# Peptides against a protein of PDB entry 4GXB: the designs that were tried, part 67

Target 1, 277 residues: chain A of PDB entry 4GXB
Amino acid sequence: VPTEEVSLEVLLSNGQKVLVNVLTSDQTEDVLEAVAAKLDLPDDLIGYFSLFLVREKEDGAFSFVRKLQEFELPYVSVTSLRSQEYKIVLRKSYWDSAYDDDVMENRVGLNLLYAQTVSDIERGWILVTKEQHRQLKSLQEKVSKKEFLRLAQTLRHYGYLRFDACVADFPEKDCPVVVSAGNSELSLQLRLPGQQLREGSFRVTRMRCWRVTSSVPLPSGSTSSPGRGRGEVRLELAFEYLMSKDRLQWVTITSPQAIMMSICLQSMVDELMVKKS

## One batch from the design tools (peptide; made by RFdiffusion4, then SolubleMPNN)

Design b2_p15_5_s1 (from b2_p15_5, 8 letters changed)
Fold by OpenDDE base, seed 1:
Structure b2_p15_5_s1 (fold): chain B 277 residues (1-277), chain A 15 residues (1-15)
Amino acid sequence: as target 1 above (277 residues)
Amino acid sequence: PLYLVAEFENPVFEA
């Protein structure tokens, strides 16, 4: 790709556009630095954020595709898809809310966390009660960003990444689930017919291993999951989980976001390793 | 056909 100066759009979680002038040859870190500079985010806080490739849904929600890797050229990565629905998003890239303390000491960092958190609540990624919602709205009206975040940090699924509805083989085969990653776990939320909302929590520390697989379904008529076209590549995330003492069981999630789920697992593992060191 | 894209062992696995 010839080296040229281009304008690249990077979105915040709330859809705010950050336009940066970069080279087509700029790698992920170069673009991230450009975004940080545009936002006036200090250099020492850049490491708390990453660039993600997402697909923007019709409702404006983001379906996370993957984290951009260090060797990638963000401009090329997004434009090569030849679809305007693909965007680059800036988001915090750590899991432990303790790191919020470092970020929120800076005005820009605080604003980024606040905007992300507001968006996550609005999108239903963070789960809130009616009373909590009232309190959050009050704080939002007062623009009390620090207090807002402190309350938000106590909420269920704070800091989680929520995925699109997909299918798992747990607790039953072909079970519709909503997967969320955060707090060193995968949360599988499901509602079976006539039943209450259930959540399965799969802690990373109880996963022996995980894998991402791809398959091309054979055109055999019987297992056409509603909504998947014949011949589409099926991505799956499978992990071997310690269900009980000395009992390992594979859990398989079928999702186009299987790669992103794997990236989240690796990221959570990496963070845990840092804490153990 | 099933293709293994990647498999990861978990270093923080607690048995």
Scores: peptide ipSAE 0.551, ipTM 0.926, DockQ to the pose 0.780
Fold by OpenDDE base, seed 2:
Structure b2_p15_5_s1 (fold): chain B 277 residues (1-277), chain A 15 residues (1-15)
Amino acid sequence: as target 1 above (277 residues)
Amino acid sequence: PLYLVAEFENPVFEA
């Protein structure tokens, strides 16, 4: 691709558009710096955020595809998909809420975390009771961003990334589940017919390993779900989990977001390694 | 056919 100056749109979690002038040859960090400059985010806070490739759904929700890697050219990465539904999103890229303290010290950082958190609550990524919702709304009306975040930090699935509904083989084969990644775990929520909502929590520290696999389903004459066209690639994330003492079990999640889930796992592992050093 | 895209060992695994 020839090096040209282009206008690139980067979205915040709440859908706010940030337009930056970059070169088509600018790498992920270059674009991130441009976004930071546009937002007046200090250089020392840039590392707390990353650029993500997402697919915008009809309802405006984001389906995270992957984190943009350092060597990538964000303009090329997004435009090569030749679909307007793909967007670049700026989001915080750490898991431990303790790092919020560093980010919140800056006005722009505070605003970014606030906007992201509001969006995550509105999208149901962060789970709230009716009373908590009332409290959050009150704080939002007062525009008390710090207090809002402090309350939000105590909420279930704060800082989690929620994935699209998918399928897992746990607790039984072909279970419809909603997976969320955060707090050094994968949370699998499911509701079986006639049953209450159940959650499986899989801590990263109890995962011996994980893998991403790709397969092409053979046209087996059986009930292809009407929506999957012939020849769609099936992605799976599998992890070997320590269920109990000396008992390892594989858990497999079938999802188009398997790659993103793996990226989250690696990111959580990396953060844990930093804490142990 | 199943293709392995990537496999990762977890260095923070606690046995």
Scores: peptide ipSAE 0.553, ipTM 0.926, DockQ to the pose 0.784
Fold by OpenDDE base, seed 4:
Structure b2_p15_5_s1 (fold): chain B 277 residues (1-277), chain A 15 residues (1-15)
Amino acid sequence: as target 1 above (277 residues)
Amino acid sequence: PLYLVAEFENPVFEA
């Protein structure tokens, strides 16, 4: 791609648009720095955020596709898909809420976390009770951003990424689940027929390994379920989990977001390694 | 056919 100056749109979690002038040859960090400069985010806080490729749904929600890698060219990565549904989103890229303290110290950082958190609550990524919702709304009306975040930090699934509904083989085959990643775990919310909503927690420290696989369904002469067109690639995330003492079991999630899930796992592992060093 | 895209060993695994 020839080096040219272009206008690139980067979205915040709340859909706010940040337009930056960059070169087509600018790498992810260059674009991130441009976005930070546009927002007046200080350089020492840039590392707390990352750029993500997402697909915008009809309802305005974001389906996370993957984190943009350091060597990538964000302009090329998003435009090569030739669909207006794909966007670049700025989001915090750490898991431990303790790092919020560093980010919240700055006005711009505070605003970014606040906007993200409001959006995550509105989208149901962060789980709230009726009373908590009332308290959050009151704080939002008062524009008490710090107090809002302090309350939000105590909420279930604060800091999690929520994925689109998918299928897992646990606890039963072909079980519909909603996966969320955060707090060094994968949370699987599931509803079995005739049962209440259940949540399975899979801690990263109990995963021996994980893998991403791609499969093409063989043209089975049998009437495949009408919904998946012949030849669609199936992505799966599988992890080997320590279920009990000396008992490892594979859990497999079938999802088009399997790559993003794997990226989240790696990111959580990386953060844990930093804490252990 | 099944294709292995990537496999990761977990260095923070606690046995």
Scores: peptide ipSAE 0.553, ipTM 0.927, DockQ to the pose 0.779
Fold by OpenDDE base, seed 5:
Structure b2_p15_5_s1 (fold): chain B 277 residues (1-277), chain A 15 residues (1-15)
Amino acid sequence: as target 1 above (277 residues)
Amino acid sequence: PLYLVAEFENPVFEA
């Protein structure tokens, strides 16, 4: 791609559009810096955010595809897909809510966290009771952003990334599940027929390893998985989990977001490594 | 058929 100046749209978590003028040759960090400058986010807070490639669903929700890597050219990465459904999103990229304190000290950082949190609640990524929802709405009406965030930090799945409904082989084969990543875990929520909502928590520290598999199923006379055409790429995330003492078991999630799930795992591992040093 | 696997060992695994 020839180097030229272009206008690039970057979305916040709430769908707010940030237009930046960048070069087609600008790498992820260059674009991130341009977005930060446009928002008046100070340089020392840039590292708390990342750019993500997402697919905008019909209802306006974002399906996270992957984090943009350092060597990538965001303009090329998004435009090469030749679909208006794909967007670049700025989002918080750390997991430990303790880092919120650093970000909240700045007006722009506070606004970004607030907007993200409001969006996550509205989308059902953060789980709230009726009473908590009432309290949050009251704080939102008062535009008390700090207090809103402090309350939100106590809520279930605060800071989690929620994935689209998919399938897992746990606790049973072909179980429909909703996966969320956060707090150094993968949370698998499921409701089996006639049963209450169940959650399986898989802590990263109990995963020996994980893998991403990409396969093209052979045209077999067998009915392809419901909803997938023959010959479509199948992505899976599998992790080997310590279920009990000296008992490892593989858990497999079939999802088009398997890559993003793996990125989340790696990111959580990286953050834990920093804490151990 | 294409079959790609990327496996990652976890350095923070607690046995």
Scores: peptide ipSAE 0.551, ipTM 0.923, DockQ to the pose 0.691

Design b2_p15_5_s2 (from b2_p15_5, 6 letters changed)
Fold by OpenDDE base, seed 4:
Structure b2_p15_5_s2 (fold): chain B 277 residues (1-277), chain A 15 residues (1-15)
Amino acid sequence: as target 1 above (277 residues)
Amino acid sequence: SLHLVGEFENPVFEA
């Protein structure tokens, strides 16, 4: 791609648009710095955020595709998909809420975390009781961003990424699940027929390994599930989990977001490694 | 056909 100056749109979690002038040859960090400059985010806080490729749904929700890597050219990465549904989103890229303290000390950092958290609550990524929702709304009306975040930090699935509904082979074959990643775990929420909502927690420290696989189903005549077109690529995330003492079991998630799930696992592992060092 | 996209060993695995 020829090096040209272009206007690139980067979205915040709430859909707020940030327009930056960049070169088509600018790498992910260059674009991130441009976004930070546009927002007046200090340089020392840039590392707490990343750029993500997402697909915008009809309802305005974001389906996370992947994190943009350092060597990527964000302009090329998004435009090469030839669909306006794909967007670049700025989001915090750490998992430990303790790092919020560093970010919240800055006005711009505070605003970014606030906007993200409001959006995550509105989208149901963060789970709230009726009373908690009332308290959050009161704080939002008062524009008390710090207090809002402090309350939000105590909520279930604060800081998690929620994925689109998919299928897992746990606890039984072909279970419909909603996967969320955060707090060094994968949370699998499922509702079996006639049963209450159940949540399985899979801690990263109990995963021996994980893998992402891609497969093309063989055209078996009759048993093609009616919804998948012939030749549709099937992505799976599988992890080997320590269920009990000396008992490892593979858990497999079938999802078009398997790559993003793997990126989340790696990111959580990396953060844990930093804490151990 | 099955293709391995990536396999990752977990360095923070606690046995």
Scores: peptide ipSAE 0.532, ipTM 0.926, DockQ to the pose 0.787
Fold by OpenDDE base, seed 1:
Structure b2_p15_5_s2 (fold): chain B 277 residues (1-277), chain A 15 residues (1-15)
Amino acid sequence: as target 1 above (277 residues)
Amino acid sequence: SLHLVGEFENPVFEA
């Protein structure tokens, strides 16, 4: 691809647009640096953030597709999809809230974390009680960003990435679930008819391995789930989980975001490895 | 057809 100067749009979690002038040949890090410069984010904080490819839904929600890799050309990666629904998003890329302390020391870092957290609460990624919501709203009205984040850090699923509703074979086959990744786990939330919300927590340290598979379903005549068109690629994330002492069981999640889930698992593993070193 | 996109062993697995 010939090297040309282009304007690239990068979104923050709240949908704020950051326009950067980059080369079509600029790699992910080059684009990230350009975004950081535009935001006046210090160089030493760039490593706490990553660029993600997302699909913007009609309601403005983001469905995370994947993290952009270092060798990728973000301009090419997003434009090659030939759909305006695909966007590049800047988001924090660490899991341990302890790293927030480093980022929050800087005004720009604080603003980024604040904007992301507000958005995550508004989208229901972070779970809040009515009282907690009242407290958060009060802090937001006062624009007390540090206090807001300190409260948010205590909330359920703070720092989690929430995926679109999908299907798992746990606790039973074809169970509708909402998966979230964070705190070195996959959280599977399910609500069966007439039942209370249930959550299954799958800690990364209890996963022996995981895999991503792609399959093309054969046209089976009978139980076409209404939403999957004939011939659509089925992505699955499967992990082998230590359910109890000496009992490993495979859990399979069927989701278009299976790749992103795998990326999250690897990222959480990598962070845990760094902490152990 | 089933295609394996990737398989990952977990180095932080605690047995």
Scores: peptide ipSAE 0.531, ipTM 0.926, DockQ to the pose 0.788
Fold by OpenDDE base, seed 5:
Structure b2_p15_5_s2 (fold): chain B 277 residues (1-277), chain A 15 residues (1-15)
Amino acid sequence: as target 1 above (277 residues)
Amino acid sequence: SLHLVGEFENPVFEA
């Protein structure tokens, strides 16, 4: 592809548009640096953020597809999909909220974390009580960004990525679940008919291994479920989990976001490795 | 057909 200067749109978590002039040959880090420069984010804070490929839903919510890899060309990666629903999003890429302290020291970093956190609350990724919501709204009205973040850091699923509703084989086969990744775990939320909301926590330190698989369903003649187009690839994330002493069990999640879930697991593992080092 | 996209052993696994 000939190297050309192009305008690339990068979104923040709240949908704010950042337009950058880049080369079609610019790699992920080059584009990230251009976005940082446009935002006046200092170079020493760039490493706390990453670019993600997302699909924008009809309601404006983002379905995370994957993290853009270092060798990728973001312009090519997004335009090759030939659909305006695909976007590039800037988001923080660490899990431990302790790193917020480093980012919050800078005005631009603070603003990015604030905008992301507001969006995550509005989208229901961060779980809040009525009283907590009232407190957060009061702080938002006062534009007290630091206090807002300090309160948000105490909330359930702060810093988590929430995935689209999918299916797992735990606790029973074909169980509808909502998966969230954060705090070195996968959280599986489920509501069985007539039951209360249940949450299963799967800590990364209790996963021996995980895998992503793809399958093409054989055209079984009979169950044309109308919504699955003929020939759609089924993605699954499976992990082998230590349920109890000396008892390993496979848990399988069927989701189009299985790749993104695996990326989250690897990222959480990498961060834990840094802390052990 | 089943195709493996990726498999990962966890170095921080605690037995």
Scores: peptide ipSAE 0.532, ipTM 0.926, DockQ to the pose 0.795
Fold by OpenDDE base, seed 2:
Structure b2_p15_5_s2 (fold): chain B 277 residues (1-277), chain A 15 residues (1-15)
Amino acid sequence: as target 1 above (277 residues)
Amino acid sequence: SLHLVGEFENPVFEA
């Protein structure tokens, strides 16, 4: 692609648009720096954020596709998909809430975390009780961003990334689940008909390995789920989990977001490695 | 057809 100056739209978690002038040849870091400059985010805080490719749903929710890699050209990566549904989103890229302290020291960093957290609560990614919701609303009305974040940090699934509803083979075959990644775990939530909400927590430290696979379903005459078009690529994330002492079991998640889930796992592992060093 | 997109060993695995 010829090097040209272009206007690139980057969204915040709340859907706020940040327009940056970049070159088509600018790599992910170059674009991230341009976004940071536009927001007046200090250079020393840039590393706490990343650019993500997402698909915007009809309701304005984001389905995370993948993290943009360092060698990528964000303009090319998003435009090559030839769909307006695909967007680039700026989001925090760490898991440990302790790093919020560094980011919150800066006004822009604070605003970014606040906007993300508000959005995550509104989208149901962070789970809140009625009382907690009331407290959060009160803090939001007061525009007490620091206090809001401090309360939010105590909430269930704070800092988690929630995925679209998918299917897993745990606890039973073909279980509909909602997967969330955060706090060095994958949380699998399921609600079977007539049953209470169940959650399986899979700690990263108990995963021996994981894999992402891609398969093309053979046109077997069997009852294709009505909503999957013929010939859609099936992505799966499988991980080998230490269920008990000396008992490893594979858990498989079938999801179009399997790649993103794997990226989250790797990112959580990387962060844990940094903490152990 | 099954294609392996990636396989990852976990260095922080605790046995």
Scores: peptide ipSAE 0.533, ipTM 0.926, DockQ to the pose 0.772

Design b2_p15_5_s3 (from b2_p15_5, 8 letters changed)
Fold by OpenDDE base, seed 2:
Structure b2_p15_5_s3 (fold): chain B 277 residues (1-277), chain A 15 residues (1-15)
Amino acid sequence: as target 1 above (277 residues)
Amino acid sequence: PLYLVAEFENPVFEP
């Protein structure tokens, strides 16, 4: 791709558009710095955020595809897909809410976290009771961003990334589940027919390993997966989990977002490693 | 056919 100056659109979690002028040859960090500059985010806070490739759904929700890597050219990465549904999103890239304290010290950082958190609540990524929702709305009306975040930090699945509905082989084969990653775990929520909502929590520290696999389904006459065209690649995330003392079991999630799930796992592992050092 | 894309050992695994 020839080096040219282009206008690149980067979205915040709430869909707010940030337009930056960059070179087509600018790498991820260059673009991130440009976005930070546009937002007036200080340099020392840039590292708390990352650029993600997402697919915007019809309802405006984001399906996270992957984190943009350092060597990538964001303009090329997004435009090469030749679909306007793909977007670049700025989001915080750490898991431990303790790091919020660092980010919240800055006005711009605070605003970014606030906007992200509001969006995550609105999208149902963060789970709230009716009473909590009322409290949050009250704080939002008062524009008390710090207090809003402090309350939000106590909520279930705060800081989690929620994935699109998919399928897992736990607790039984072909279970429809909603996976969320955060707090050094994968949360699998499912509702089996005639049953109450169940959640499985899989802590990263109890995962011996994980893997991402790709397969091409054989043309089976069974239209068992609505919406997957013939010949679509099936991605799976599998992890070997310590269920009990000396008992390891594989859990497999079938999802187009398997790569993103793996990225989340690695990111959580990396953060835990930093804490242990 | 199943293709392994990547496998990761977890350094923070606690048995």
Scores: peptide ipSAE 0.554, ipTM 0.929, DockQ to the pose 0.799
Fold by OpenDDE base, seed 1:
Parts: structure tokens; sequence; C-alpha cells
Structure b2_p15_5_s3 (fold): chain B 277 residues (1-277), chain A 15 residues (1-15)
């Protein structure tokens, strides 16, 4: 791709648009720095954020596709898809809420975390009770961002990334689930017919390994699961989990976001490694 | 056909 100056749109979690002038040859870090400069985010806080490729759904929600890698050219990565539904999003890229303390010390960092958290609550990524919702709304009306975040940090699935509804083979085959990644775990929420909402928590420290697989279903006469066209690539994330002492079991999630899930796992592992060091 | 795209061993696995 020839090197040219271009305008690139980067979205915040709330859909706010940040326009930056970059070169088509600028790598992910270069674009991230440009976004930071536009927002007046200090250099020492850039590392707490990453650029993600997402697909914007009709309702304005983001389906995360993957994190942009350091060697990528964000302009090329997003435009090569030739679809306006694909966007680049800035989001915090750490899992431990303790790092919020560093980010919140800066006005811009605080604003970014606040905007992201508000959005995550509105989208149902962070789970809130009625009373908690009332308290959050009150704080939002007062624009008390620090207090808002402090309360939010105590909420269920704070800091989690929620994926689109998909299918898992746990606890039963072909179970519809909603997967969320955060706090060094994968949370699988499911509601079976006639049953209450259930959550399976899979801690990363109990995963021996994980894998991403791609398959092309053969035209089998069996009714393909509703919604997947015949012949479409099927992505799966599978992890081998320590269910009990000396009992490993594979859990498989079938999702177009399997790659993103794997990226989250790796990211959580990396963060845990840093903490151990 | 099933294709293995990537497999990762977990260094923080605690057996």
Amino acid sequence: as target 1 above (277 residues)
Amino acid sequence: PLYLVAEFENPVFEP
C-alpha cells in the first residue's frame, strides 16, 4: 500500500468518534499514539489501552473481532474488509481493576474509563441490581466520575468483555451461552428451558491449554444449527479444564469470536505472569 | 475437516 496521509476514525466505547490524521503505513502503536495525542492522554498511560477491530451491530453494539497487533497497519486492516460495519475501537486493555488507580489519576484517563464503564453498564456487560442501577444513575447525574467508577469496580463482571451469544458443549451439547472474559476467567452464562440463569466460571489457572480451530462443515443431511449457512467456516475455542482433582475435560465454544476469546485468554495469562514476576 | 489454527499451553496452569 502506498504511503499516504489519511483520516482515520477511532471510536470510544460509547461511540464517540476520534478523528486522527495518520499515514497508511503507520503501525498500531503509531495510530494509538495519534489517538492519545488527540485526546490529550499522556504517554505514560498509552500502554493501558489498545486498539480493537470490531463489527458494529445494528443496535450500535460492538462485536469484538480481535485486538490489532503491533505489526498491523490499522488503516489497512479496517479498510481492507470493505464494510462500513467494521470499526476501530479504543478500549482499556488490562484486566486487574487495580490498574484503574493509575489511569484515574489523569483527567483524560478518568474520562475514558468512565465512558467505557457507562457504556458497559448500558450494554449489560456489567451486571447491576436495581438498587445499584439507581445509585449509578445518581452518580452519573452528578457527574461524579471517580465515585461512579469506585462503585462500578465492585459490580459483577466489571472489566469483563462480553461476547455475542454463541454455543457451547457444556454443560450439555449445543447449549446456548453468553461468554464473558475477565478477572482471569471465562464466564459462561446460560438459561436452559424452564431453568433459571446459570453461570459457569472457568478460571484461567485451571486451564491446562486452549486452542482455536477452524472447520468447514460438510453438507450433512442433518439440520444445521439455525442461523449458520451451509459451508460457512466454523470457529471454535476449546480449552482443557481441570474440573476436579486429576480430571481434565475439554470444553468447546463455537463462536465467530473464538479468536478474540483466545486473545483475551492470552492477555489474561500475560497479566498473571506479570503479577507473578 | 478440522484445522488446528493454534494451541496454547498455559504457563499459569495450577494442577
Scores: peptide ipSAE 0.554, ipTM 0.929, DockQ to the pose 0.788
Fold by OpenDDE base, seed 3:
Structure b2_p15_5_s3 (fold): chain B 277 residues (1-277), chain A 15 residues (1-15)
Amino acid sequence: as target 1 above (277 residues)
Amino acid sequence: PLYLVAEFENPVFEP
């Protein structure tokens, strides 16, 4: 792509549009810096955020596709898909809520975290009780962003990334699940027919390894789930998990977001490594 | 056919 100045739209988690003038040849960090500058986010806080490629659903929800890599050209990455459904989203890219303290010290950082958190709650990524919801609404009405975040930090799945409904082979084969990544774990929520909601927590520290695989669907007469076109590549994330002492078991998640799940795992691992260092 | 796209060993694995 020839180097040209272009206007690039980057969305915040709440759908707020940030327009930046960048070069088509600008890499991910360059674009991120441009977004930060536009928002007046200080340079020392840029590292707490990343750019993500997402698909915007009809309801306005975001399905995360992947994190944009350092070598990528965000303008090219999003425009090459030739679909208006694909967007670039700015989101915090750390998992430990302790880092919120650093970000919240700055007005812009605080606003970004607040907007993200509000959105995550509205989307059901963060799980809230009725009473918690009331408290959050009260704080939102008062525009008490810090207090809002402090309360939110205590909520279930705060800081998690929620994926689209998919299928896992745990606890049984072909279980419909909702996967969320956060707090150094993958959470698998499932509701089997006639059963209560169950959650499996898979801590990253108990994963020996993980893998992403791609398979071509066999022409099996099995009704592909409505929406999977004939011939769509099946992506799977599998991880080998320490279920008990000296007992490793593979857990496999079938999802078009398997790559994003893997990116989350790697990101959580990286953060844990930094803490151990 | 199954294709391995990527495999990752976990350096923070605690056996």
Scores: peptide ipSAE 0.555, ipTM 0.928, DockQ to the pose 0.794
Fold by OpenDDE base, seed 5:
Structure b2_p15_5_s3 (fold): chain B 277 residues (1-277), chain A 15 residues (1-15)
Amino acid sequence: as target 1 above (277 residues)
Amino acid sequence: PLYLVAEFENPVFEP
């Protein structure tokens, strides 16, 4: 792609548009810096955020596809898909809420975290009780952003990324599940027929390994996976989990977001490694 | 049929 000046749209979690003038040859960090400059985010806080490729759903919700890598050209990455449903989103990219303290010290950082958190609550990524929702609404009406975040930090699945409904082979084959990543775990929420909502927590420290598979199923007479046509690419995330002492078991999630799930796992592992050093 | 696998070992695994 020839080097040209272009206008690139980057969205915040709440859908707010940030327009930046960049070069088509600008890498992910260059674009991130441009976005930070546009927002007046200090340079020392840039590292707490990343750019993500997402697919915007009909209802305006974002389905995260992947994190943009450092060597990528965001303009090319998004425009090459030739679909307006694909967007670039700015979001915080750390997991430990302790890092919120650093970000919240800055007005712009505070605003970004606030907007993201409000959006996550509105989209049901953060789980709230009726009473908690009332408290949050009150704080939102008062525009008390710090207090709002402090309360939000105590909520279930704060800081998690929620994926689209998919299928897992746990606890039984072909279980519909909602996967969320955060707090060094994958949370699998499911509701079996006639049962209440259940959650399986898979801690990263109990995963020996994980893998992503991409396969094209052979034309079989039976549509093997509900909702997928013949010849469609099937993505799966599988991890080998320590279920009990000396007992490893593979858990497999079938999802178009398997790559993003793997990226989350790697990111959580990386953060844990930093803490151990 | 194409079959791609990327496997990652976990350095923070605690057996």
Scores: peptide ipSAE 0.552, ipTM 0.923, DockQ to the pose 0.684

